# Peptides against a protein of PDB entry 4QMF, part 85

Target 1, 175 residues: chain A of PDB entry 4QMF
Amino acid sequence: ESSFMTLFPKYRESYLKTIWNDVTRALDKHNIACVLDLVEGSMTVKTTRKTYDPAIILKARDLIKLLARSVPFPQAVKILQDDMACDVIKIGNFVTNKERFVKRRQRLVGPNGNTLKALELLTKCYILVQGNTVSAMGPFKGLKEVRRVVEDCMKNIHPIYHIKELMIKRELAKR

## One batch from the design tools (peptide; made by RFdiffusion4, then SolubleMPNN)

Design b2_p19_5_s3 (from b2_p19_5, 8 letters changed)
Fold by OpenDDE base, seed 2:
Structure b2_p19_5_s3 (fold): chain B 175 residues (1-175), chain A 19 residues (1-19)
Amino acid sequence: as target 1 above (175 residues)
Amino acid sequence: SDEELLEKAIKELEEEEKK
């Protein structure tokens, strides 16, 4: 029997309560049990005697991790698909100055969210910038690219540089 | 501007994704 638990911030409680029945139903299809503990502020997933795929528990772990980081359920639940991977990139410790942190984080999003959208398109990933983390879902190769761009952004390398690079690489791959 | 270039790039990417 395998079990995984993740904590979630208080501001996420209301939403998690709202969608928890959907979480339960989604995991039931894989015979994974789940518990929402409002007192502790935690989510738990665990295998049951009926769990067939031993690897699905790891995806369930990722599901609750994504949910804890504000990823909406309809998107987060896609992690249960075999071809979907995820990454939660911690960005809060790259910069000590709050103002600098906010500015660099905003660069990931860009005007009207266009920078983020471009990055999503180029990497074929879903990307959510929230708080001290960036959550991404998609193919492994794309996730690696996202992490590079995100971390470099927090290190004061503007995302546009990488976007241009990715665009060039994409064009070259078409030839 | 960088914004204009990005918008153009996004548009092109979106069109490509529709193919």
Scores: peptide ipSAE 0.038, ipTM 0.686, DockQ to the pose 0.060
Fold by OpenDDE base, seed 5:
Structure b2_p19_5_s3 (fold): chain B 175 residues (1-175), chain A 19 residues (1-19)
Amino acid sequence: as target 1 above (175 residues)
Amino acid sequence: SDEELLEKAIKELEEEEKK
């Protein structure tokens, strides 16, 4: 039997408690067991004797990883779909200066969230910027593009340059 | 449409970059 555990920050506890029954039901469809430990602040997923697809446990692992990083359940649960992948990009270690970090992270979001929305549309991904991580869900190709843009942003390359390039590529593909 | 929203977003970003 396979098991995976992830820790979650204290500020997520209340939300996770409210949606845990939904998590349980979603995983039960695949005969995956799950446990929410409020004392430790952890989520665990486990295969059972009735688990048919051994690969689904990896998706369950990704589910709790996404939930720990503030992705809402209605979005996170989509990871259980065969065509859906995810990535959690750590951005907190690119810059040591806090002010610089905040500024670069804000560039990723942009005015009124328009930078992020544009990136989501072009990559066909869901993207959530939270704390020291960026969580993304979507096709594998799109996820690669998201990671490139996010990391470059933290390296002081403005996202607009990548967005323009992606737009050009999109237009060319329509021809 | 998504395309219209994207174009609007890009224009706004370009304007902000010039500031």
Scores: peptide ipSAE 0.040, ipTM 0.691, DockQ to the pose 0.704
Fold by OpenDDE base, seed 1:
Structure b2_p19_5_s3 (fold): chain B 175 residues (1-175), chain A 19 residues (1-19)
Amino acid sequence: as target 1 above (175 residues)
Amino acid sequence: SDEELLEKAIKELEEEEKK
């Protein structure tokens, strides 16, 4: 048997309580058990005797990881699909200065979220910037591109540079 | 400007995705 647990911040508790029945139903389809511990502030997923696909537990682990990082359930649950991968990128340790951190994080989002939207379109990923992490979901190739852009942004390389490059590559691939 | 570039890029990308 395999079991995975993740902690979640207190501010996430109310939402998780609201959607936990949906989480349970989604995981029941794969015979994965789950537990929400409000005292500890944790989510747990476990294989059962009826779990057929041993790999699904890893996707269940990813599901609770995404939920802990504020990804909405309707999006997070897509991780259970075979063609969907995810990445949680830690961005809080690239710079020590709080103001610099905030400025660089804001560049990822851009005005009205347009920079992030462009990146999502180009990589075919869902991307959520929240706190000290960036959560992404999509194809593996796209996720690699997202991580590169995100990390470079925190290293003071503006995302627009990568967006331009991705646009050029996309156009070239059509020929 | 970067903003103009992004707006144009997003518009073009969205149009392509609809096809």
Scores: peptide ipSAE 0.039, ipTM 0.690, DockQ to the pose 0.060
Fold by OpenDDE base, seed 3:
Structure b2_p19_5_s3 (fold): chain B 175 residues (1-175), chain A 19 residues (1-19)
Amino acid sequence: as target 1 above (175 residues)
Amino acid sequence: SDEELLEKAIKELEEEEKK
């Protein structure tokens, strides 16, 4: 039997407590067991003797990973769908200067969240910028684009460059 | 529509970049 564990920051504890019954119910449909450990600050998922699909445990792993990174449950639970993939992009180690880090991270969101919204639309992904990570959910092709834009942004390449490129590609695809 | 929102967002981003 397989099991996976992820730690979550203290500020997520209250939220995770409120939605854990929903997590349990969602995973029960797949015969995956789960445990919320408030002392350690961890979530665990594990296969059972009744788990039919061996691949579902990997999706369960992704679920708790997303939840730990502040993705809301109604969105995170979609990872259990066959056609849904995710990526958690670590952005905290690209820049050592804290102020520069914050500035570049803010560029991903942009004025009134327009940069983020544009990226979501163009990649057909859900994107959440939180702390030292960017969480994304969607098709593999879209996720690849998101990672490129996010990492380049942290490398001081403004997202608008990629957004314009993606917009042109989208227009061409409609023809 | 998504297309209208995207166009508006891009326009605003371009204007901000020029500043």
Scores: peptide ipSAE 0.038, ipTM 0.703, DockQ to the pose 0.693

Design b2_p19_5_s4 (from b2_p19_5, 7 letters changed)
Fold by OpenDDE base, seed 2:
Structure b2_p19_5_s4 (fold): chain B 175 residues (1-175), chain A 19 residues (1-19)
Amino acid sequence: as target 1 above (175 residues)
Amino acid sequence: SDEKLLEEALKELEEELKK
């Protein structure tokens, strides 16, 4: 039997408590067991004797990882779908200056969230910028693009550069 | 359309960068 555990920050506790029954129900469909440990601040998923698909445990692992990083359950649970992948991009270590970090992180969102929206559309991904991570869900190709844009942004390459590039590529693909 | 939205977003972003 396989088991995976992830820690979650204290500020997520209240929310996780409220949705844990939904998590349990979603995983029960795949005969994956789960535990929310409020003392340790952890979520655990594990296979059971009834687990049929051995790969689903990895998706369950990703589910709790996404939940720990503030992805809402209705979105996070989509990771259990076969065609859905995810990535949690750590952005907190690219710069040491807090102000610079905040500014660059904000560039990912942009005015009125338009930068993020554009990136989501172009990559066909869901993207959540929260804390020291960017969580993304979508096709593998899109996820690779998201990671590139996100990391480059933290390296002081403005997302607009990549957005323009992606738009050009998209236009060319229509021909 | 998404394309129109993207173009508008880009325009806004470009204008923002000019500030």
Scores: peptide ipSAE 0.145, ipTM 0.792, DockQ to the pose 0.686
Fold by OpenDDE base, seed 3:
Structure b2_p19_5_s4 (fold): chain B 175 residues (1-175), chain A 19 residues (1-19)
Amino acid sequence: as target 1 above (175 residues)
Amino acid sequence: SDEKLLEEALKELEEELKK
């Protein structure tokens, strides 16, 4: 039997407590067991003898990973769908200077969140910029594009250049 | 439309880069 554990930061504890029954119900449908450990600050998912789909445990792993990184449950639970993939991109180590980090992270969001919205539309992904990570959910192709844009942004390549490229590709695909 | 939204977003971003 397989099990996976993810640590979560203290500030997520209250929220996770409030939605854990929903997590349990969602995973019960797949005969996946789960445990919220408030002392350690961890979430665990485990296969059971009744688990019929061996691949679902990996999706359960992804679920708790997303929840640990501040993705709301109604969105995170979509990872259990067969056609949904996710990625958690660590952005905290690209820049040592905190001010520079914050500035580059803000570029991902942009004025009025328009940069992020444009990126979501172009990649067909859900994207959450929070703390030291960017969480994304969507098709594999879109996720690959998101990771490229996010990492390049942290390397001081403004997202606009990628957005322009994606828009051009989108127009070409419509022809 | 999504296209119009994207075009508007690009314009805003371009203006931001000019600053």
Scores: peptide ipSAE 0.157, ipTM 0.799, DockQ to the pose 0.731
Fold by OpenDDE base, seed 5:
Structure b2_p19_5_s4 (fold): chain B 175 residues (1-175), chain A 19 residues (1-19)
Amino acid sequence: as target 1 above (175 residues)
Amino acid sequence: SDEKLLEEALKELEEELKK
């Protein structure tokens, strides 16, 4: 039997309570058990004797990880699909100055969210910037690109330069 | 189209960088 647990922040509790029945139903299809502990502030997923695919527990682990980082359930549950991967990128430790951190994080989103939207389209990923993490879901190749852009952004390399490069590569690939 | 949206987004971003 395999088990994974993740903690979630207090501000996420109310939402998780509202969607937990949906989480349970989604995991039941794969015979994965789950527990929401409101006292500890944790989510747990477990294999059962009826779990057929042993690898699905890893996807369940990723599901609760994404939910803990504010990814909404309708998006997070897609991680259970075979072709879907995810990454949670910690961005809070790249810079010590809070103001600098906020500015660089905002650059990732950009005016009207256009920077983030462009990055999502080019990488074919879902991307959520929240707090000290960036959560991404999509193909493995796209996720690698997202991590590069996100980390470079926190290292003071503006995302626009990567976006331009990705645009050029996309055009070349159409030929 | 996605292509058109990307091009427009890039233009806006480039303008923002010039400020």
Scores: peptide ipSAE 0.146, ipTM 0.793, DockQ to the pose 0.696
Fold by OpenDDE base, seed 1:
Parts: C-alpha cells; structure tokens; sequence
Structure b2_p19_5_s4 (fold): chain B 175 residues (1-175), chain A 19 residues (1-19)
C-alpha cells in the first residue's frame, strides 16, 4: 500500500472543503482513498486493496499537489488522464530581492495575461502563476518548454524571446 | 523602454499566433 500527503495553505481551506466530495468521487473510480485534514491542513491519497493500477496513485499525488497550489479542480482532475502530466516549478528562490521577484514573475504573465496565454498555446499546456510556484499541466514536451521559459524568466531572460523561438519552430513543423 | 518594446513585440506575435 502507498500513500502521499501534501500540505496546503490556510487560504485554500474553504475551497478545498467545497470540492472535496468531487475529489473523492474522482478518485473512487480508481479505488484510491483520500482524506482532507483541516486541522493539519493536509490532503492524503492512498491505495486500497481494490486499487488495480498501481500507477494511478502517483497521479493522485499530483492531483493533491496541484490543488494545494491553487489549481482549480476541473483543471487539476485532468491529471488523472493518461495523456496528462504536470509540473510545479518553484520560482521563489531565483531572486532574493522581493521587488525584482515580483517584476520578473509579472513578465511571465504579461499585459492582460497575454504572455502566459501565448506560452500556453505554444506549449499546449495549462499554466498557473501563483505565489512562489508556477503550476503547469500538459504533454511532457510542452512541460519541458514551460519550465525553461519560466526559469529563464526568473533569471532575467524575457519570455518573448522564447515565445518567438517557439513560434518559429511551430511554423517549421507545419512544412 | 525595454518593457514597452517587448509588449509591442508580444502583440505582434499574438496576432500571428491567432492565424
């Protein structure tokens, strides 16, 4: 039997409470048990004797990790699909200066979120910038690209340069 | 500024991406 636990911040508690029945239902289809601990502020997933696919527990682990990082349930639950992967990119340690951190994080989003939207389209990923992390969901190749852009952005390489490169690659692939 | 130039460039790229 396998189990995984993830802590979540207090501000997520109310939301998690409202969707936990949906989480339970989604995981029940795979015979994965789950527990929401409001005292500790944690989510736990575990295999049962009826769990058929041992790999699904890893996806369940990813599900609660995504939920802890503010990914909405309708999006996060897609991680249970075979063709979906995810990545939680820690961005809080690249820059010690708070103002610089905020500025670089904002570059990832861009005006009206358009930079992020462009990146999502080019990588075929869902991307959420929240706090000290960037959560991404999509194909493995796309996730690699997202991580590169995100980390480089925090290293003061503007996302636009990578976006342009990705657009060129996209056009070349159509030929 | 660099930020303004990037914003303009992004806008152009976004238009191309919509095609």
Amino acid sequence: as target 1 above (175 residues)
Amino acid sequence: SDEKLLEEALKELEEELKK
Scores: peptide ipSAE 0.066, ipTM 0.721, DockQ to the pose 0.116

Design b2_p19_6_s1 (from b2_p19_6, 6 letters changed)
Fold by OpenDDE base, seed 4:
Structure b2_p19_6_s1 (fold): chain B 175 residues (1-175), chain A 19 residues (1-19)
Amino acid sequence: as target 1 above (175 residues)
Amino acid sequence: SEDEELLEKAIKELEEELK
């Protein structure tokens, strides 16, 4: 049997409690068992003797990983779809200065979230900037692009440069 | 398209920030 566990921060506890029945139901369809441990602050997923798809446990692992990083359940649960991948990008260690970190993280979002929305559109990904991580869901190609933009942003390369590049590529692909 | 308009607006706003 395969099992995966992830820890979640305390501030996620209330939300996770409210949606855990939905998590259980979603995973039950695949005969994956799950446990929410409020004492430890962890989520666990595991195969059962009735699990028919051995690969689904990896998606379940990704599900709890996404949930731990503040992705809402209605979005996170989409990871169970075959054509959906995800990435959790750690951004907290690119910059030692807290103020600089916050500034660069904010650049990813931009005014009214428009920078992020543009990036989501161009990469066909869902993107959530939260705390010290950026969570993304979508096609593998798009995820690679997201990671590049996110990491470069934390390295003080403004997202606009990548967005412009992606725009050009998009136009070329339409021809 | 609506998506294209969104992108254009976003780029314009970003360009203004870089000035």
Scores: peptide ipSAE 0.116, ipTM 0.765, DockQ to the pose 0.776
Fold by OpenDDE base, seed 2:
Structure b2_p19_6_s1 (fold): chain B 175 residues (1-175), chain A 19 residues (1-19)
Amino acid sequence: as target 1 above (175 residues)
Amino acid sequence: SEDEELLEKAIKELEEELK
């Protein structure tokens, strides 16, 4: 039997408590067991004797990882779908200056969230910028593009550059 | 800014294409 555990920050505790029954129900459909440990601040998923698909445990692992990084349950649970992949991009170590970090992180979002929205549309991904991570869900190709844009942004390459590039590529693909 | 206007236009166009 396989088991995976992830820690979550204290500020997520209240939310996780409220949705844990939904998590349990979603995983029960795949015969995956789960545990929320409020003392340790951890989530655990594990296979059972009734688990049929051996690969689903990896998706369950990803589910709790996404939940730990503030992805809402209705979105995070989509990871259990076969055609859905995810990526958690650590952005906190690209710059040491806090102010610079905040500014570059804000560039990913942009005015009224429009930069992020454009990136989501172009990559066909869901993207959440929170804390020291960017969580993304979508097709593998799109996820690769998201990671590139996110990391380059933290390296002081403005996302608009990549967005324009992606727009051009998209137009060319229509031909 | 010019970039913001371009981005907004792009977003609107993309949203329309995804409908």
Scores: peptide ipSAE 0.068, ipTM 0.733, DockQ to the pose 0.068
Fold by OpenDDE base, seed 3:
Structure b2_p19_6_s1 (fold): chain B 175 residues (1-175), chain A 19 residues (1-19)
Amino acid sequence: as target 1 above (175 residues)
Amino acid sequence: SEDEELLEKAIKELEEELK
């Protein structure tokens, strides 16, 4: 039997308590057990004797990882689908200056969230910018593109240039 | 800004295409 554990920040506790019954129900369909430990501040998923697909535990691992990083449950639970992958991109270590970090992180979102929306559309991914991480869900190809744009943004390459490139590639693919 | 305008145009185009 396999098990995975993820720690979550204190500010996430109230939300996780609220949706944990839904998490349990979703994982029960796959005979995966789960535990929310409020004292330790952790989530655990584990296989059982009734787990039919051993690979589903890896998706359950990803589920609790996403939940720990503030992805809402209705979106995070989609990770249990066969065609859905995810990535958690650490962005807090690219810039030491806090003000510079905040500015570059804001560029990922853009005015009225337009930059992020464009990136989501072009990559066919869900993207959430929160704290020191960016969480993404979608196809592997799209996730690879998201990571490139996000990391380059933190390296002071504006996302608009990548968006333009992706748009051009999209047009070329129609031919 | 120039970038903002370009982005907005791009988003509108993408939204229409994905409908």
Scores: peptide ipSAE 0.077, ipTM 0.738, DockQ to the pose 0.069
Fold by OpenDDE base, seed 1:
Structure b2_p19_6_s1 (fold): chain B 175 residues (1-175), chain A 19 residues (1-19)
Amino acid sequence: as target 1 above (175 residues)
Amino acid sequence: SEDEELLEKAIKELEEELK
């Protein structure tokens, strides 16, 4: 039997309470048990005697990790699909200066979120910038690209340059 | 501004292609 636990911030509690029945239902289809601990502020997923696919527990682990990082349930639950992967990119340690951190994080989002939207389209990923992390969901190749752009952005390489590069690569692939 | 315009154009083109 396997189990995984993830802590979540207090501000996430109310939302998690509202969707936990949906989480339970989604995981029940795979015979994965789950527990929401409001005192500790944690989510736990566990295999059961009826769990058929041992790999699904890892996806369940990813599900609660995504939920803890503010990914909405309708999006996060897609991680249970075979063709979906995810990545939680820590961005808080690239820059010690708070103002510089905020500025670089904002570059990733861009005006009206358009920079992020372009990156999502090019990588075929869902991307959520929240706090000190960037959560991404999509194909493995796309996730690698997202991580590169995100980390480089925090290293003061503007996302637009990578977006241009991705656009060129996309056009070349059509030929 | 130039980069912004390029980005907006790129987004529109991508959205159209994905329809």
Scores: peptide ipSAE 0.069, ipTM 0.736, DockQ to the pose 0.067

Design b2_p19_6_s2 (from b2_p19_6, 8 letters changed)
Fold by OpenDDE base, seed 1:
Structure b2_p19_6_s2 (fold): chain B 175 residues (1-175), chain A 19 residues (1-19)
Amino acid sequence: as target 1 above (175 residues)
Amino acid sequence: SEDEKLLKEAIEQLEKELE
């Protein structure tokens, strides 16, 4: 038997309470048990004797990790699909200066979120910038590209540079 | 400003291709 636990911040408690029945239902299809601990502020997933696919517990682990990082349930639950992967990119340690951190994080999002939207389209990923992390869901290749752009952005390489490069690569692949 | 315009155009093109 395997189990995984993830802590979540207090501000997520109300939301998690409202969707936990949906989480339970989604995981029940795979015979994965789950527990929401409001006192500790944690989510737990565990295999049962009826769990058929041992790999699904890892996806369940990813599900609660994504939920803890503010990914909405309708999106996060897609991680249970075979063709879906995810990544939680820590961005809080690249820059010690808070103002510089905020500026670079905002650069990743761009005006009206257009930079992020372009990156999502090019990588075929869902991307959520929240706090000190960037959560991404999509194909493995796309996730690698997202991580590169995100980390480089925090290292003061503008996302637009990578977006242009990805656009060129996309056009070349059509030939 | 130029980059912003280019980005918007890129997004529009990408959205059309995905439809």
Scores: peptide ipSAE 0.061, ipTM 0.720, DockQ to the pose 0.066
Fold by OpenDDE base, seed 2:
Structure b2_p19_6_s2 (fold): chain B 175 residues (1-175), chain A 19 residues (1-19)
Amino acid sequence: as target 1 above (175 residues)
Amino acid sequence: SEDEKLLKEAIEQLEKELE
């Protein structure tokens, strides 16, 4: 039997408590067991004797990883779908200056969230910028593009540059 | 800014294409 555990920050505790029954129900459909440990601040998923698909445990692992990084359950649970992948991009170590970090992180979002929205549309991904991570869900190709844009942004390459590039590529692909 | 305007227009067009 396989088991995976992830820690979550204290500020997520209240939310996770409220949705844990939904998590349990979603995983029960795949015969995956789960445990929320409020003392340790951890989530655990594990296969059972009734688990049929051995690969689903990896998706369950990703589910709790996404939940730990503030992805809402209705979105995070989509990771259990076969065609859905995810990526958690750590952005906290690209710059040491806090102010610079905040500014660059904000560039990913942009005015009224338009930059992020454009990136989501172009990559066909869900993207959540929270804390020291960017969580993304979608096709592998899109995820690769998201990671590139996110990391480059933290390296002081403005996302608009990549968005323009992606727009051009999209137009060319329609021809 | 000009970039913001272009981005907004791009988003609008993309949304239209996805409908």
Scores: peptide ipSAE 0.068, ipTM 0.727, DockQ to the pose 0.067
Fold by OpenDDE base, seed 5:
Structure b2_p19_6_s2 (fold): chain B 175 residues (1-175), chain A 19 residues (1-19)
Amino acid sequence: as target 1 above (175 residues)
Amino acid sequence: SEDEKLLKEAIEQLEKELE
């Protein structure tokens, strides 16, 4: 039997309580058990004797990881699909100055969210910037591109540079 | 496509902001 646990911050508790029945139902389809511990502030997923696909537990692990980082359930549950991957990028440790961190994080979002939207379109990923992490879901190739842009942004390389490059590559790939 | 149009507009707006 395999088991994975993740902790979640206090501010996420109310939401997780409201959607936990949906989480349970989604995982039951794969015979994966799950537990929400409100005292500890944790989510746990476990294989059962009836679990047919042993690899599904890894996707369940990713599901609770995404939920802990504020990804809404309707989006996070898509991780259970075979063609969907995810990445949680820690951005809080690239810069020590709080003001600088906030400014660089805001650059990733951009005015009216246009920078983030452009990046999502070019990489075919879902991207959520929240707190000290960026959560992304999509194809593996797209996720690699997202991580590069996000990390470079925290290293003071403006996202527009990568967006322009991705746009050029996209145009060249069209037949 | 609609996505391409939106992408183009977003890039144009970003470029203007950086100028």
Scores: peptide ipSAE 0.105, ipTM 0.765, DockQ to the pose 0.670
Fold by OpenDDE base, seed 3:
Structure b2_p19_6_s2 (fold): chain B 175 residues (1-175), chain A 19 residues (1-19)
Amino acid sequence: as target 1 above (175 residues)
Amino acid sequence: SEDEKLLKEAIEQLEKELE
């Protein structure tokens, strides 16, 4: 039997308590057990004797990882689908200056969230910018593109240039 | 401002294509 544990920040506790019954129900369909430990501040998923697909535990691991990083449950639970992958991109270590970090992180979102939405559409991914991480869900190809744009943004390459490039590539692919 | 307009146009077009 296999098990995975993820710690979550204190500010996430109230939300996780609220949706944990839904998490349990979703994982029960796959005979994966789960535990929310409010004292330790952790989530655990584990296989059982009734787990039919051993690979589903890896998706359950990803589920609790996403939940720990503030992805809402209705979106995070989609990770249990066969065609869905995810990535958690650490962005807090690229810039030491706090103001510079905040500015570059904001560029990922853009005015009225337009930059982020454009990137989501072009990569066919869900993207959440929160704290020191960017969480993404979608196809592997799209996730690779998201990571490139996100990391380059933190390296002071504006996302708009990548978005323009992706738009051009999309148009060329229609031919 | 120009980038904002371009992004809005792009989003609108992409949303139509994904429907």
Scores: peptide ipSAE 0.067, ipTM 0.725, DockQ to the pose 0.066

